Peptides against a protein of PDB entry 2L2L. Designs and how they scored, part 11

Target 1, 42 residues: chain A of PDB entry 2L2L
Amino acid sequence: SPEERERMIKQLKEELRLEEAKLVLLKKLRQSQIQKEATAQK

## One batch from the design tools (peptide; made by RFdiffusion4, then SolubleMPNN)

Design b1_p12_4_s4 (from b1_p12_4, 5 letters changed)
Fold by OpenDDE base, seed 1:
Structure b1_p12_4_s4 (fold): chain B 42 residues (1-42), chain A 12 residues (1-12)
Amino acid sequence: as target 1 above (42 residues)
Amino acid sequence: ELEEQLQKIREE
């Protein structure tokens, strides 16, 4: 139904928001690791 | 901590 499709689109938008936020955090974690390695080599 | 930040995002 159109109402089922609208519910599915809302769920997929929320899932996308969570995965985008997780990707930002993983990028920050990776950057922190690279910085720690660069400071340990000096 | 990454896990604590992911938990905050799930509670929004």
Scores: peptide ipSAE 0.074, ipTM 0.688, DockQ to the pose 0.033
Fold by OpenDDE base, seed 5:
Structure b1_p12_4_s4 (fold): chain B 42 residues (1-42), chain A 12 residues (1-12)
Amino acid sequence: as target 1 above (42 residues)
Amino acid sequence: ELEEQLQKIREE
């Protein structure tokens, strides 16, 4: 149904938003980890 | 900090 297709598109857009936010967070976590390792080696 | 950012993402 056109209504089922619209619901599926809304779900896929929300999943995409959550994965984009998770990628930003993982990049920040990785940067913080590299900085902690660089400070622990001094 | 990380947990607060994850919580904001779940509330949007």
Scores: peptide ipSAE 0.068, ipTM 0.677, DockQ to the pose 0.033
Fold by OpenDDE base, seed 2:
Structure b1_p12_4_s4 (fold): chain B 42 residues (1-42), chain A 12 residues (1-12)
Amino acid sequence: as target 1 above (42 residues)
Amino acid sequence: ELEEQLQKIREE
């Protein structure tokens, strides 16, 4: 139904918000690891 | 740290 599709779109938007926020944190963690390795090699 | 930040995002 149109109402079921609207509920599914709301759920997928919330899942997307959480995965985007997780991706930002994982990128920061990866950058911190690369910086630690680069400072340990100097 | 990462797990605490992920928990804060889930509570929003």
Scores: peptide ipSAE 0.075, ipTM 0.689, DockQ to the pose 0.034
Fold by OpenDDE base, seed 4:
Structure b1_p12_4_s4 (fold): chain B 42 residues (1-42), chain A 12 residues (1-12)
Amino acid sequence: as target 1 above (42 residues)
Amino acid sequence: ELEEQLQKIREE
């Protein structure tokens, strides 16, 4: 139904928001690791 | 902590 499609779109938008936020945090963590490795090699 | 930040985002 149109209502089932709207519920599914709302769920997928929330899942996308959470995965985007997770990706930002993982990118920050990775960058911090690279910086620590680069400072430990000097 | 990464897990605490992910928990905060789930509660928004």
Scores: peptide ipSAE 0.072, ipTM 0.686, DockQ to the pose 0.035

Design b1_p12_5_s3 (from b1_p12_5, 5 letters changed)
Fold by OpenDDE base, seed 1:
Structure b1_p12_5_s3 (fold): chain B 42 residues (1-42), chain A 12 residues (1-12)
Amino acid sequence: as target 1 above (42 residues)
Amino acid sequence: IEKLREELEKEK
């Protein structure tokens, strides 16, 4: 139904929001690891 | 780094 489709779109938007937040945190974590390795080699 | 891991685990 149109209502079931709207509920599914709301759920997929929330899932997308959480995955975007995780992706930002993983990129920061990766950058912090590279920086730690670069500082440990000096 | 540990704070970023804790934040990532809160989003799961």
Scores: peptide ipSAE 0.042, ipTM 0.622, DockQ to the pose 0.025
Fold by OpenDDE base, seed 2:
Structure b1_p12_5_s3 (fold): chain B 42 residues (1-42), chain A 12 residues (1-12)
Amino acid sequence: as target 1 above (42 residues)
Amino acid sequence: IEKLREELEKEK
């Protein structure tokens, strides 16, 4: 139904928002690890 | 995701 499609689209948009936020956090954590390793080798 | 796209296409 049109109402089920709208509910599914809203759910997929929220899942996408959460995975994008998680990806940004993981990229920042990875960058911080690389920077700590690069400063410990100098 | 592909299963959900297939379900959305079957309900048209």
Scores: peptide ipSAE 0.027, ipTM 0.496, DockQ to the pose 0.274
Fold by OpenDDE base, seed 5:
Order: C-alpha cells, then structure tokens, then sequence
Structure b1_p12_5_s3 (fold): chain B 42 residues (1-42), chain A 12 residues (1-12)
C-alpha cells in the first residue's frame, strides 16, 4: 500500500542516518589511531 | 578511542 511504502522509506532513511553517523565515528577513530601511531613512533 | 568505540556500538 502507499502507507507501507511510506513506512519502508522512513525506515530506509533512518538506516541511512545511522550509517552516516557510523562513517563519521569511523573517520574520527581512524584519525585517533593515526595520531596514536605518530606519537608512539616519537 | 574507547569512547568512540562505545558510540559506534550504540549506533548498531
């Protein structure tokens, strides 16, 4: 139904928002790892 | 680092 399609689109938009948040956190984690490695090599 | 891992686990 149109209402089932709207619910599915809303769920997929929420999943996309969560994956975008995870990508931001993974980028920050990677930067922190590179900084830790650069400080351990000094 | 551990705080960022905890935040990633809360988003799953």
Amino acid sequence: as target 1 above (42 residues)
Amino acid sequence: IEKLREELEKEK
Scores: peptide ipSAE 0.042, ipTM 0.622, DockQ to the pose 0.025
Fold by OpenDDE base, seed 4:
Structure b1_p12_5_s3 (fold): chain B 42 residues (1-42), chain A 12 residues (1-12)
Amino acid sequence: as target 1 above (42 residues)
Amino acid sequence: IEKLREELEKEK
């Protein structure tokens, strides 16, 4: 139904938001690891 | 690094 489709779109938008935020945190974590390694090699 | 892991675990 149109209502079921709207519920599914809302669920997929929330899942996308959570995955985007996880991706930002993982990118920051990776950057911090590279910076730590670059500082330990000096 | 530990703070970023704690933030990631709060979002799961």
Scores: peptide ipSAE 0.042, ipTM 0.615, DockQ to the pose 0.025

Design b1_p12_6_s2 (from b1_p12_6, 6 letters changed)
Fold by OpenDDE base, seed 3:
Structure b1_p12_6_s2 (fold): chain B 42 residues (1-42), chain A 12 residues (1-12)
Amino acid sequence: as target 1 above (42 residues)
Amino acid sequence: ELEEQLKKAREE
């Protein structure tokens, strides 16, 4: 049904939003680690 | 036709 497809699309959009938020956090953590390593080598 | 099959699958 159209209503079942709409529910599935809403679930997949929420999952995508959570994975995008995790990816942003992991990129920030990675950048912070690289900066700490670069400051410890000076 | 692929478009007609996609239309039928959207009406179910």
Scores: peptide ipSAE 0.023, ipTM 0.430, DockQ to the pose 0.162
Fold by OpenDDE base, seed 5:
Parts: structure tokens; sequence; C-alpha cells
Structure b1_p12_6_s2 (fold): chain B 42 residues (1-42), chain A 12 residues (1-12)
């Protein structure tokens, strides 16, 4: 049904938003690790 | 045309 398709699209948009937020967190974590390694080598 | 096929697939 059109309503089921609309619900599925809304759910997929929410899942995409969560994965985008997770990607931002992982990028910040990676940058923090690189900085910690660069400070531990001094 | 792709638009007509998408319209028919939405009416099912």
Amino acid sequence: as target 1 above (42 residues)
Amino acid sequence: ELEEQLKKAREE
C-alpha cells in the first residue's frame, strides 16, 4: 500500500540519520586516537 | 516510459 511505502521510507530515513550520526562519532573517535598516538610518541 | 511504469506500479 502507499501508506506502507511511506512508513518504510520514513523508517529508512531514520536509519540513515542514525548511521550518519554513527559515522560522525567514528570520525571523531579516529581523530582522537590519532591525536593520542601523536602525543604518546613525544 | 519509466514514469508511466512507476505510476502503474503505484496503483497496484
Scores: peptide ipSAE 0.022, ipTM 0.430, DockQ to the pose 0.179
Fold by OpenDDE base, seed 2:
Structure b1_p12_6_s2 (fold): chain B 42 residues (1-42), chain A 12 residues (1-12)
Amino acid sequence: as target 1 above (42 residues)
Amino acid sequence: ELEEQLKKAREE
């Protein structure tokens, strides 16, 4: 059904938005870990 | 033209 396809596309767009937000958080966490290691070696 | 054909193919 066209309506089922539209619902699935809306769900996949919301899942993509959540995974993008998670990826930004993980990148910030990784950067913070690298900075802590670099400050502990000085 | 391609966008209009894709729109028609979604209404069937």
Scores: peptide ipSAE 0.024, ipTM 0.434, DockQ to the pose 0.213
Fold by OpenDDE base, seed 1:
Structure b1_p12_6_s2 (fold): chain B 42 residues (1-42), chain A 12 residues (1-12)
Amino acid sequence: as target 1 above (42 residues)
Amino acid sequence: ELEEQLKKAREE
């Protein structure tokens, strides 16, 4: 039904928002680790 | 073919 499709689209949009936020966090953690390794080698 | 099937599935 159109209503079931709309509910599924809303759920998938919220899942996408959470995975995007997680990806941003993981990228920041990776950058912080690279910087920490670069400072430990000096 | 796939676009026409997707159109039909939106009309249901």
Scores: peptide ipSAE 0.023, ipTM 0.434, DockQ to the pose 0.175

Design b1_p12_6_s3 (from b1_p12_6, 8 letters changed)
Fold by OpenDDE base, seed 1:
Structure b1_p12_6_s3 (fold): chain B 42 residues (1-42), chain A 12 residues (1-12)
Amino acid sequence: as target 1 above (42 residues)
Amino acid sequence: ELDKLLEQARKE
């Protein structure tokens, strides 16, 4: 139904928002690891 | 700094 499609779109939008937040965190984590390695080599 | 990022990730 159109209502089932709207519910599915709302769920997929929330999943996408959580995956985007996780991706931002993983990028910050990776940057922090590279910085720690670069400071341990000085 | 890393521990603060991990703590934020657990609250989402």
Scores: peptide ipSAE 0.044, ipTM 0.629, DockQ to the pose 0.024
Fold by OpenDDE base, seed 3:
Structure b1_p12_6_s3 (fold): chain B 42 residues (1-42), chain A 12 residues (1-12)
Amino acid sequence: as target 1 above (42 residues)
Amino acid sequence: ELDKLLEQARKE
């Protein structure tokens, strides 16, 4: 059904938004770890 | 500061 395809597209867009938010958080956490290691070596 | 990043991630 067209309505079933529209519901599936809305679900996949929500999943994509959550995975993009997780990726941004993981990049920020990784950068914070690198900065802490660089300050502990000085 | 790691604590500010964790607080921001809880408000989004």
Scores: peptide ipSAE 0.038, ipTM 0.606, DockQ to the pose 0.023
Fold by OpenDDE base, seed 2:
Structure b1_p12_6_s3 (fold): chain B 42 residues (1-42), chain A 12 residues (1-12)
Amino acid sequence: as target 1 above (42 residues)
Amino acid sequence: ELDKLLEQARKE
């Protein structure tokens, strides 16, 4: 039904938002690790 | 800086 498709689109948009937030966090964590390693070698 | 990022991720 059109209503089932709308519910599925809302669910997929929320899943995408959560995976984007997780990806941003993991990129920041990785960058922070590289920076800490670069500062520990000085 | 890392602790602030972990605290932001706990508020989402």
Scores: peptide ipSAE 0.042, ipTM 0.623, DockQ to the pose 0.024
Fold by OpenDDE base, seed 5:
Parts: structure tokens; sequence; C-alpha cells
Structure b1_p12_6_s3 (fold): chain B 42 residues (1-42), chain A 12 residues (1-12)
């Protein structure tokens, strides 16, 4: 039904938001590691 | 600080 499709689209948007937040976390983690290595070499 | 980055990512 159109209502079932709308519910599925809402669920997929929430799943996408969670994967985007996870990607931001992994990028921040990687950047923090690079900064720690760059400060340990000085 | 890594712990602040982890806490921020849990609030988004």
Amino acid sequence: as target 1 above (42 residues)
Amino acid sequence: ELDKLLEQARKE
C-alpha cells in the first residue's frame, strides 16, 4: 500500500541517518589517531 | 580528547 511504502521510506531514512552518524564517528576517530601520532613524533 | 568525540557522536 502507499502507507506501507511511506513507513518503509521513513525506516530507510532512519537507517541512513544512523550509518551517516557512524561514518562521522569513524572519521573523527581516525583524525584523532593521526593527530596523536603527529604529536608523539614532535 | 577522544572520549569527548565519542560522547558527541552518541548525542547526534
Scores: peptide ipSAE 0.044, ipTM 0.628, DockQ to the pose 0.025

Design b1_p12_7_s1 (from b1_p12_7, 9 letters changed)
Fold by OpenDDE base, seed 4:
Structure b1_p12_7_s1 (fold): chain B 42 residues (1-42), chain A 12 residues (1-12)
Amino acid sequence: as target 1 above (42 residues)
Amino acid sequence: ELEEILKEREEL
């Protein structure tokens, strides 16, 4: 139904938001690890 | 920096 499609779109938008937030966090963590390794090698 | 990342993770 149109209502089931709208519910599915809302769920997929929330899942996308959570995965985007997780991706930002993992990118920051990875960058911080690389910076710490680069400072420990000097 | 890592403490701020851990805090951001607790808020998600």
Scores: peptide ipSAE 0.048, ipTM 0.601, DockQ to the pose 0.019
Fold by OpenDDE base, seed 5:
Structure b1_p12_7_s1 (fold): chain B 42 residues (1-42), chain A 12 residues (1-12)
Amino acid sequence: as target 1 above (42 residues)
Amino acid sequence: ELEEILKEREEL
């Protein structure tokens, strides 16, 4: 159904938005961890 | 740093 396709597209867009947000968060967390390890080794 | 990351997670 066209309505089922529209619902699926909305769901996939929301999943994409959440995974993009999670990727940004994980990159920042990883960078903070690397900096903390680099400061603890000095 | 970690507190700012946690705050950004709450805004998302």
Scores: peptide ipSAE 0.048, ipTM 0.601, DockQ to the pose 0.019
Fold by OpenDDE base, seed 3:
Structure b1_p12_7_s1 (fold): chain B 42 residues (1-42), chain A 12 residues (1-12)
Amino acid sequence: as target 1 above (42 residues)
Amino acid sequence: ELEEILKEREEL
């Protein structure tokens, strides 16, 4: 159905938004780990 | 701080 396709597209857009938010968090976590390693070597 | 990043993870 055209309505079922529209619901599926809305669900996939929501999943993509959650994955993008998770990727931002993982990038911040990785940067903080590198900074801690750089401060522990001083 | 790592504690603030861990808190952002619990809200997702």
Scores: peptide ipSAE 0.046, ipTM 0.597, DockQ to the pose 0.018
Fold by OpenDDE base, seed 1:
Structure b1_p12_7_s1 (fold): chain B 42 residues (1-42), chain A 12 residues (1-12)
Amino acid sequence: as target 1 above (42 residues)
Amino acid sequence: ELEEILKEREEL
């Protein structure tokens, strides 16, 4: 149904938003780990 | 910093 397709598109947009937010956090986490390693070597 | 990033992830 067109209505079922619209519901599926809304769900996939919310999933995409959560995965984009998770990707930002994982990049920050990786950067923080590299900085901690660089400060522990000084 | 790391603990705040972990908290932000738990809210998602």
Scores: peptide ipSAE 0.049, ipTM 0.607, DockQ to the pose 0.019

Design b1_p12_7_s2 (from b1_p12_7, 8 letters changed)
Fold by OpenDDE base, seed 2:
Structure b1_p12_7_s2 (fold): chain B 42 residues (1-42), chain A 12 residues (1-12)
Amino acid sequence: as target 1 above (42 residues)
Amino acid sequence: ELEEIRKEKEEL
């Protein structure tokens, strides 16, 4: 139905928002790990 | 940096 399609689009938009936020978190975590390793080797 | 990572983890 049009209503089921609208619910599915809302769910997929929320899943996309959560995966984008997770990608930002993982990038910052990775940068922090590389910086800690680079400071521990000096 | 680690505090920002904690804030972002709480928003997920």
Scores: peptide ipSAE 0.046, ipTM 0.617, DockQ to the pose 0.020
Fold by OpenDDE base, seed 1:
Structure b1_p12_7_s2 (fold): chain B 42 residues (1-42), chain A 12 residues (1-12)
Amino acid sequence: as target 1 above (42 residues)
Amino acid sequence: ELEEIRKEKEEL
């Protein structure tokens, strides 16, 4: 139904938001790891 | 940095 399609679109938008936030977190974790390795070599 | 990462992890 049109209503089921709208519910599915809302769910997929929330999944996309969570995966985007997770991608930001993983990028920051990677940067912090590289910085810790660079500071441990000095 | 690590505190911001913890805040972002709590929002997930």
Scores: peptide ipSAE 0.050, ipTM 0.612, DockQ to the pose 0.020
Fold by OpenDDE base, seed 5:
Structure b1_p12_7_s2 (fold): chain B 42 residues (1-42), chain A 12 residues (1-12)
Amino acid sequence: as target 1 above (42 residues)
Amino acid sequence: ELEEIRKEKEEL
């Protein structure tokens, strides 16, 4: 139904939002590790 | 940075 399709689109948008948030977290973790290594080498 | 990482981890 159109209503089932709308519910599925809302669920997929929420899953996408959570995966984008995980990607931001992992990028910041990676940046923090690179900075920590660069400061430990000075 | 580490506090921002902790905050983002709590929001997930």
Scores: peptide ipSAE 0.046, ipTM 0.616, DockQ to the pose 0.020
Fold by OpenDDE base, seed 3:
Structure b1_p12_7_s2 (fold): chain B 42 residues (1-42), chain A 12 residues (1-12)
Amino acid sequence: as target 1 above (42 residues)
Amino acid sequence: ELEEIRKEKEEL
């Protein structure tokens, strides 16, 4: 039904929001690791 | 920097 399709689209948008937030976290974690390695080599 | 990563991990 149109209502089942709307519920599925809302669920997929929430899953996308969580994966985007996880990608931001992983990028910040990676940057912090690179900075720690660069400070340990000085 | 590590404190911001902890806050983002709590929001997920």
Scores: peptide ipSAE 0.050, ipTM 0.611, DockQ to the pose 0.019

Design b1_p12_7_s3 (from b1_p12_7, 9 letters changed)
Fold by OpenDDE base, seed 5:
Structure b1_p12_7_s3 (fold): chain B 42 residues (1-42), chain A 12 residues (1-12)
Amino acid sequence: as target 1 above (42 residues)
Amino acid sequence: LLEEIRKEREEL
């Protein structure tokens, strides 16, 4: 039904929001590791 | 950086 499709789209948008937040966190952690390695090699 | 990591963990 159109209502079931709308509910499914809302669920997929929330899943996407959570995966985008995880990706931002992982990018920040990775950048911190690279910076620590670059300071430990000097 | 550590405070930004904390904020992103609160959004999950």
Scores: peptide ipSAE 0.044, ipTM 0.627, DockQ to the pose 0.021
Fold by OpenDDE base, seed 2:
Structure b1_p12_7_s3 (fold): chain B 42 residues (1-42), chain A 12 residues (1-12)
Amino acid sequence: as target 1 above (42 residues)
Amino acid sequence: LLEEIRKEREEL
């Protein structure tokens, strides 16, 4: 139904928002690890 | 995942 489709779209938008936030966090953690390794080699 | 979402969307 159109109502079930709208509920599914709302759920998928919330899942996408959570995965985008997780991706930003993981990118920051990875960058911090690379910077620590680069400073330990100097 | 994308094919499962497509199948679920065809059932609604």
Scores: peptide ipSAE 0.031, ipTM 0.512, DockQ to the pose 0.093; fails the geometry check
Fold by OpenDDE base, seed 1:
Structure b1_p12_7_s3 (fold): chain B 42 residues (1-42), chain A 12 residues (1-12)
Amino acid sequence: as target 1 above (42 residues)
Amino acid sequence: LLEEIRKEREEL
C-alpha cells in the first residue's frame, strides 16, 4: 500500500537520524580519547 | 566534550 510505504519511509528516516547522531557522538568521543592519549605522552 | 555529549543525547 502507498500508506504502508510512507510509514516504512518515516520509520527508516527516524532510524537513520538516530544512527547519524550516535555516529557523531562516537566520532567526538574517539577524537577526545586520541587527544587525551597524545597529551598524556607529553 | 560534556556539552557535546548532552547535545547528542537530546537528539537521540
Scores: peptide ipSAE 0.043, ipTM 0.626, DockQ to the pose 0.022
Fold by OpenDDE base, seed 3:
Structure b1_p12_7_s3 (fold): chain B 42 residues (1-42), chain A 12 residues (1-12)
Amino acid sequence: as target 1 above (42 residues)
Amino acid sequence: LLEEIRKEREEL
């Protein structure tokens, strides 16, 4: 039904929001690791 | 940086 499709779209938008937040976290963690390695090599 | 990582983890 149109109502079932709207519920599915809302669920997929929430799943996308969580994966985008996870991607930002992983990029921040990766950058912190690179900075620690660069400071340990000096 | 560590405080920004904590904030992002609270939003998950």
Scores: peptide ipSAE 0.043, ipTM 0.624, DockQ to the pose 0.021

Design b1_p12_7_s4 (from b1_p12_7, 9 letters changed)
Fold by OpenDDE base, seed 4:
Structure b1_p12_7_s4 (fold): chain B 42 residues (1-42), chain A 12 residues (1-12)
Amino acid sequence: as target 1 above (42 residues)
Amino acid sequence: ELEEVEKEKKEL
């Protein structure tokens, strides 16, 4: 069904947005860890 | 005939 295909595309777009948000959070967490390690070595 | 074709189009 064209309607089922449209629903599937909407679901995949929402999953992509959630994984992009998770990737941004993980990158910020990793950067904060590196900064804490660099400040603890001074 | 047209109503059966419209039902089949909603299932695809």
Scores: peptide ipSAE 0.026, ipTM 0.387, DockQ to the pose 0.143; fails the geometry check
Fold by OpenDDE base, seed 2:
Structure b1_p12_7_s4 (fold): chain B 42 residues (1-42), chain A 12 residues (1-12)
Amino acid sequence: as target 1 above (42 residues)
Amino acid sequence: ELEEVEKEKKEL
């Protein structure tokens, strides 16, 4: 059904938005860990 | 006949 396909596309777009937001958070966390290690070695 | 066409339109 075209209606079922549209619902599935909307769900997949929302899942993608949440995973992109999670990826940004994980990248910031990783950067903060690397910075803490680099400051502890000085 | 009309009920089968409505079922096919809902399955697509």
Scores: peptide ipSAE 0.024, ipTM 0.376, DockQ to the pose 0.134; fails the geometry check
Fold by OpenDDE base, seed 1:
Structure b1_p12_7_s4 (fold): chain B 42 residues (1-42), chain A 12 residues (1-12)
Amino acid sequence: as target 1 above (42 residues)
Amino acid sequence: ELEEVEKEKKEL
């Protein structure tokens, strides 16, 4: 139904928001790991 | 930097 499609679109938008936030976190963790390795080599 | 990332990890 149109209502079921709207509910599914809302769920998929929330899942996308959470995966985008997780991707930002993983990028920050990767950057901090690279910086930690660069500081441990000095 | 790591402390801010650990805060953000608790908000997800």
Scores: peptide ipSAE 0.038, ipTM 0.590, DockQ to the pose 0.019
Fold by OpenDDE base, seed 3:
Structure b1_p12_7_s4 (fold): chain B 42 residues (1-42), chain A 12 residues (1-12)
Amino acid sequence: as target 1 above (42 residues)
Amino acid sequence: ELEEVEKEKKEL
């Protein structure tokens, strides 16, 4: 069904949005780790 | 007749 294909595309778009949000969080966590290591070496 | 065609169209 065209309606089933549309539902599948909406699900894949939501999955992509969640993985992009997770990537932003992981980048912030990595940056916080680098800053803590740089402050512990001073 | 039109209602049967609309049901068949939702199954595809």
Scores: peptide ipSAE 0.024, ipTM 0.394, DockQ to the pose 0.143

Design b1_p12_8_s1
Fold by OpenDDE base, seed 3:
Structure b1_p12_8_s1 (fold): chain B 42 residues (1-42), chain A 12 residues (1-12)
Amino acid sequence: as target 1 above (42 residues)
Amino acid sequence: EEEIERLKKELE
């Protein structure tokens, strides 16, 4: 149904939004690890 | 949502 396709597109857009938010947090976590390693070597 | 909340606590 066209209505079932619209519901599926809305679900996939919300899944994409959550995965983008997760990716931003993982990038910040990785940067914090690099900074902790650089400060432990001084 | 619960996984994002775990990742927020690891950034503190």
Scores: peptide ipSAE 0.064, ipTM 0.671, DockQ to the pose 0.025
Fold by OpenDDE base, seed 4:
Structure b1_p12_8_s1 (fold): chain B 42 residues (1-42), chain A 12 residues (1-12)
Amino acid sequence: as target 1 above (42 residues)
Amino acid sequence: EEEIERLKKELE
């Protein structure tokens, strides 16, 4: 139904929002790890 | 949500 399609689109939008937030945190974590390694080698 | 909270604690 049109209502089932709209519910699925809302669910997929919330999943996408959570995965985008996760990706930002993982990028920051990776950057922090590289910086910690670069400071430990000096 | 719980995974994002775990990842926030790893950044501290």
Scores: peptide ipSAE 0.065, ipTM 0.672, DockQ to the pose 0.025
Fold by OpenDDE base, seed 5:
Structure b1_p12_8_s1 (fold): chain B 42 residues (1-42), chain A 12 residues (1-12)
Amino acid sequence: as target 1 above (42 residues)
Amino acid sequence: EEEIERLKKELE
């Protein structure tokens, strides 16, 4: 149904938004870990 | 959502 297709598109857009936010946080966490390790080795 | 909140607390 066109309505089922619209529901699926809304779900996939929300999943994409959550995964994009997660990827930004994981990148920042990884950078913070590398910086903490580099400061602990000095 | 709960995983994103965990990741936010680890960045503080």
Scores: peptide ipSAE 0.066, ipTM 0.673, DockQ to the pose 0.025
Fold by OpenDDE base, seed 2:
Structure b1_p12_8_s1 (fold): chain B 42 residues (1-42), chain A 12 residues (1-12)
Amino acid sequence: as target 1 above (42 residues)
Amino acid sequence: EEEIERLKKELE
Protein backbone atom coordinates (compact mmCIF):
# COMPACT_ATOMS: atom_id res chain seq x y z
CA SER B 1 0.00 0.00 0.00
CA PRO B 2 1.06 3.70 -0.27
CA GLU B 3 1.06 3.83 3.59
CA GLU B 4 3.38 0.75 3.84
CA ARG B 5 5.74 2.36 1.26
CA GLU B 6 5.80 5.64 3.27
CA ARG B 7 6.61 3.71 6.54
CA MET B 8 9.43 1.80 4.76
CA ILE B 9 10.90 5.09 3.34
CA LYS B 10 10.88 6.64 6.88
CA GLN B 11 12.65 3.54 8.35
CA LEU B 12 15.32 3.54 5.58
CA LYS B 13 15.93 7.32 6.12
CA GLU B 14 16.50 6.71 9.87
CA GLU B 15 18.87 3.75 9.16
CA LEU B 16 20.79 5.97 6.66
CA ARG B 17 21.08 8.79 9.30
CA LEU B 18 22.53 6.33 11.87
CA GLU B 19 25.03 4.80 9.37
CA GLU B 20 26.18 8.31 8.26
CA ALA B 21 26.75 9.28 11.94
CA LYS B 22 28.66 5.98 12.53
CA LEU B 23 30.83 6.62 9.42
CA VAL B 24 31.77 10.15 10.70
CA LEU B 25 32.76 8.71 14.13
CA LEU B 26 34.81 5.84 12.58
CA LYS B 27 36.67 8.38 10.35
CA LYS B 28 37.48 10.56 13.42
CA LEU B 29 38.59 7.47 15.43
CA ARG B 30 40.88 6.36 12.56
CA GLN B 31 42.38 9.90 12.27
CA SER B 32 42.99 10.02 16.07
CA GLN B 33 44.73 6.59 15.98
CA ILE B 34 47.00 7.62 13.04
CA GLN B 35 47.88 10.92 14.83
CA LYS B 36 48.69 9.08 18.13
CA GLU B 37 50.95 6.62 16.23
CA ALA B 38 52.67 9.46 14.28
CA THR B 39 53.36 11.42 17.53
CA ALA B 40 54.67 8.29 19.36
CA GLN B 41 57.23 7.68 16.50
CA LYS B 42 58.78 11.24 16.79
CA GLU A 1 22.26 4.03 18.80
CA GLU A 2 24.23 1.96 21.41
CA GLU A 3 27.07 1.36 18.87
CA ILE A 4 27.32 5.15 18.17
CA GLU A 5 27.53 5.79 21.96
CA ARG A 6 30.38 3.20 22.23
CA LEU A 7 32.24 4.94 19.35
CA LYS A 8 31.83 8.37 21.11
CA LYS A 9 33.47 6.96 24.30
CA GLU A 10 36.43 5.61 22.23
CA LEU A 11 37.04 9.23 20.94
CA GLU A 12 37.32 10.68 24.53
Scores: peptide ipSAE 0.066, ipTM 0.674, DockQ to the pose 0.025

Design b1_p12_8_s2
Fold by OpenDDE base, seed 3:
Structure b1_p12_8_s2 (fold): chain B 42 residues (1-42), chain A 12 residues (1-12)
Amino acid sequence: as target 1 above (42 residues)
Amino acid sequence: EEEIERLRKELE
């Protein structure tokens, strides 16, 4: 149905938004870990 | 959502 397709597109857009937010947090976490290691080696 | 909230707490 056109209505079922529209519901599926809305769900996939929300899943994509959550995975993009997760990727940003993982990149920040990785950067923080590298900075903590660089300060612990001084 | 719960996994993103765990990752937020690890960045504090």
Scores: peptide ipSAE 0.093, ipTM 0.683, DockQ to the pose 0.025
Fold by OpenDDE base, seed 4:
Structure b1_p12_8_s2 (fold): chain B 42 residues (1-42), chain A 12 residues (1-12)
Amino acid sequence: as target 1 above (42 residues)
Amino acid sequence: EEEIERLRKELE
């Protein structure tokens, strides 16, 4: 149904938004780890 | 993978 397809597209858009937010957080965490390692080696 | 396959079967 066109209505079922619209509901599925809305769900997939919300899942994509959550995974994008998680990816940004993981990238920031990785950068903080690399910076801590670089400061501990000096 | 199983979730994407469920979503495909709902669209047939």
Scores: peptide ipSAE 0.034, ipTM 0.520, DockQ to the pose 0.144
Fold by OpenDDE base, seed 5:
Structure b1_p12_8_s2 (fold): chain B 42 residues (1-42), chain A 12 residues (1-12)
Amino acid sequence: as target 1 above (42 residues)
Amino acid sequence: EEEIERLRKELE
């Protein structure tokens, strides 16, 4: 159904938004870890 | 949602 396709597209857009948010958090975590390691080595 | 909240706690 066109309505089922629209529901599926909305769900996939929400999943994509959550994965993009996860990727931003993981990038910040990685940067924080590198900074903590660089400060512990000084 | 729960996974994003776990990742937030790891950044604190």
Scores: peptide ipSAE 0.092, ipTM 0.681, DockQ to the pose 0.026
Fold by OpenDDE base, seed 1:
Structure b1_p12_8_s2 (fold): chain B 42 residues (1-42), chain A 12 residues (1-12)
Amino acid sequence: as target 1 above (42 residues)
Amino acid sequence: EEEIERLRKELE
């Protein structure tokens, strides 16, 4: 149904938004870890 | 949402 397709598209857009936010946080966490390791070796 | 909040606390 057109309404079922619209509900599925809304769900997939929310999942994508959460995974994009997760990816940004994981990239920042990884960068902070590399910086902490680089400062602990000096 | 709970996973994103856990990841925020790991960045503090």
Scores: peptide ipSAE 0.093, ipTM 0.681, DockQ to the pose 0.025

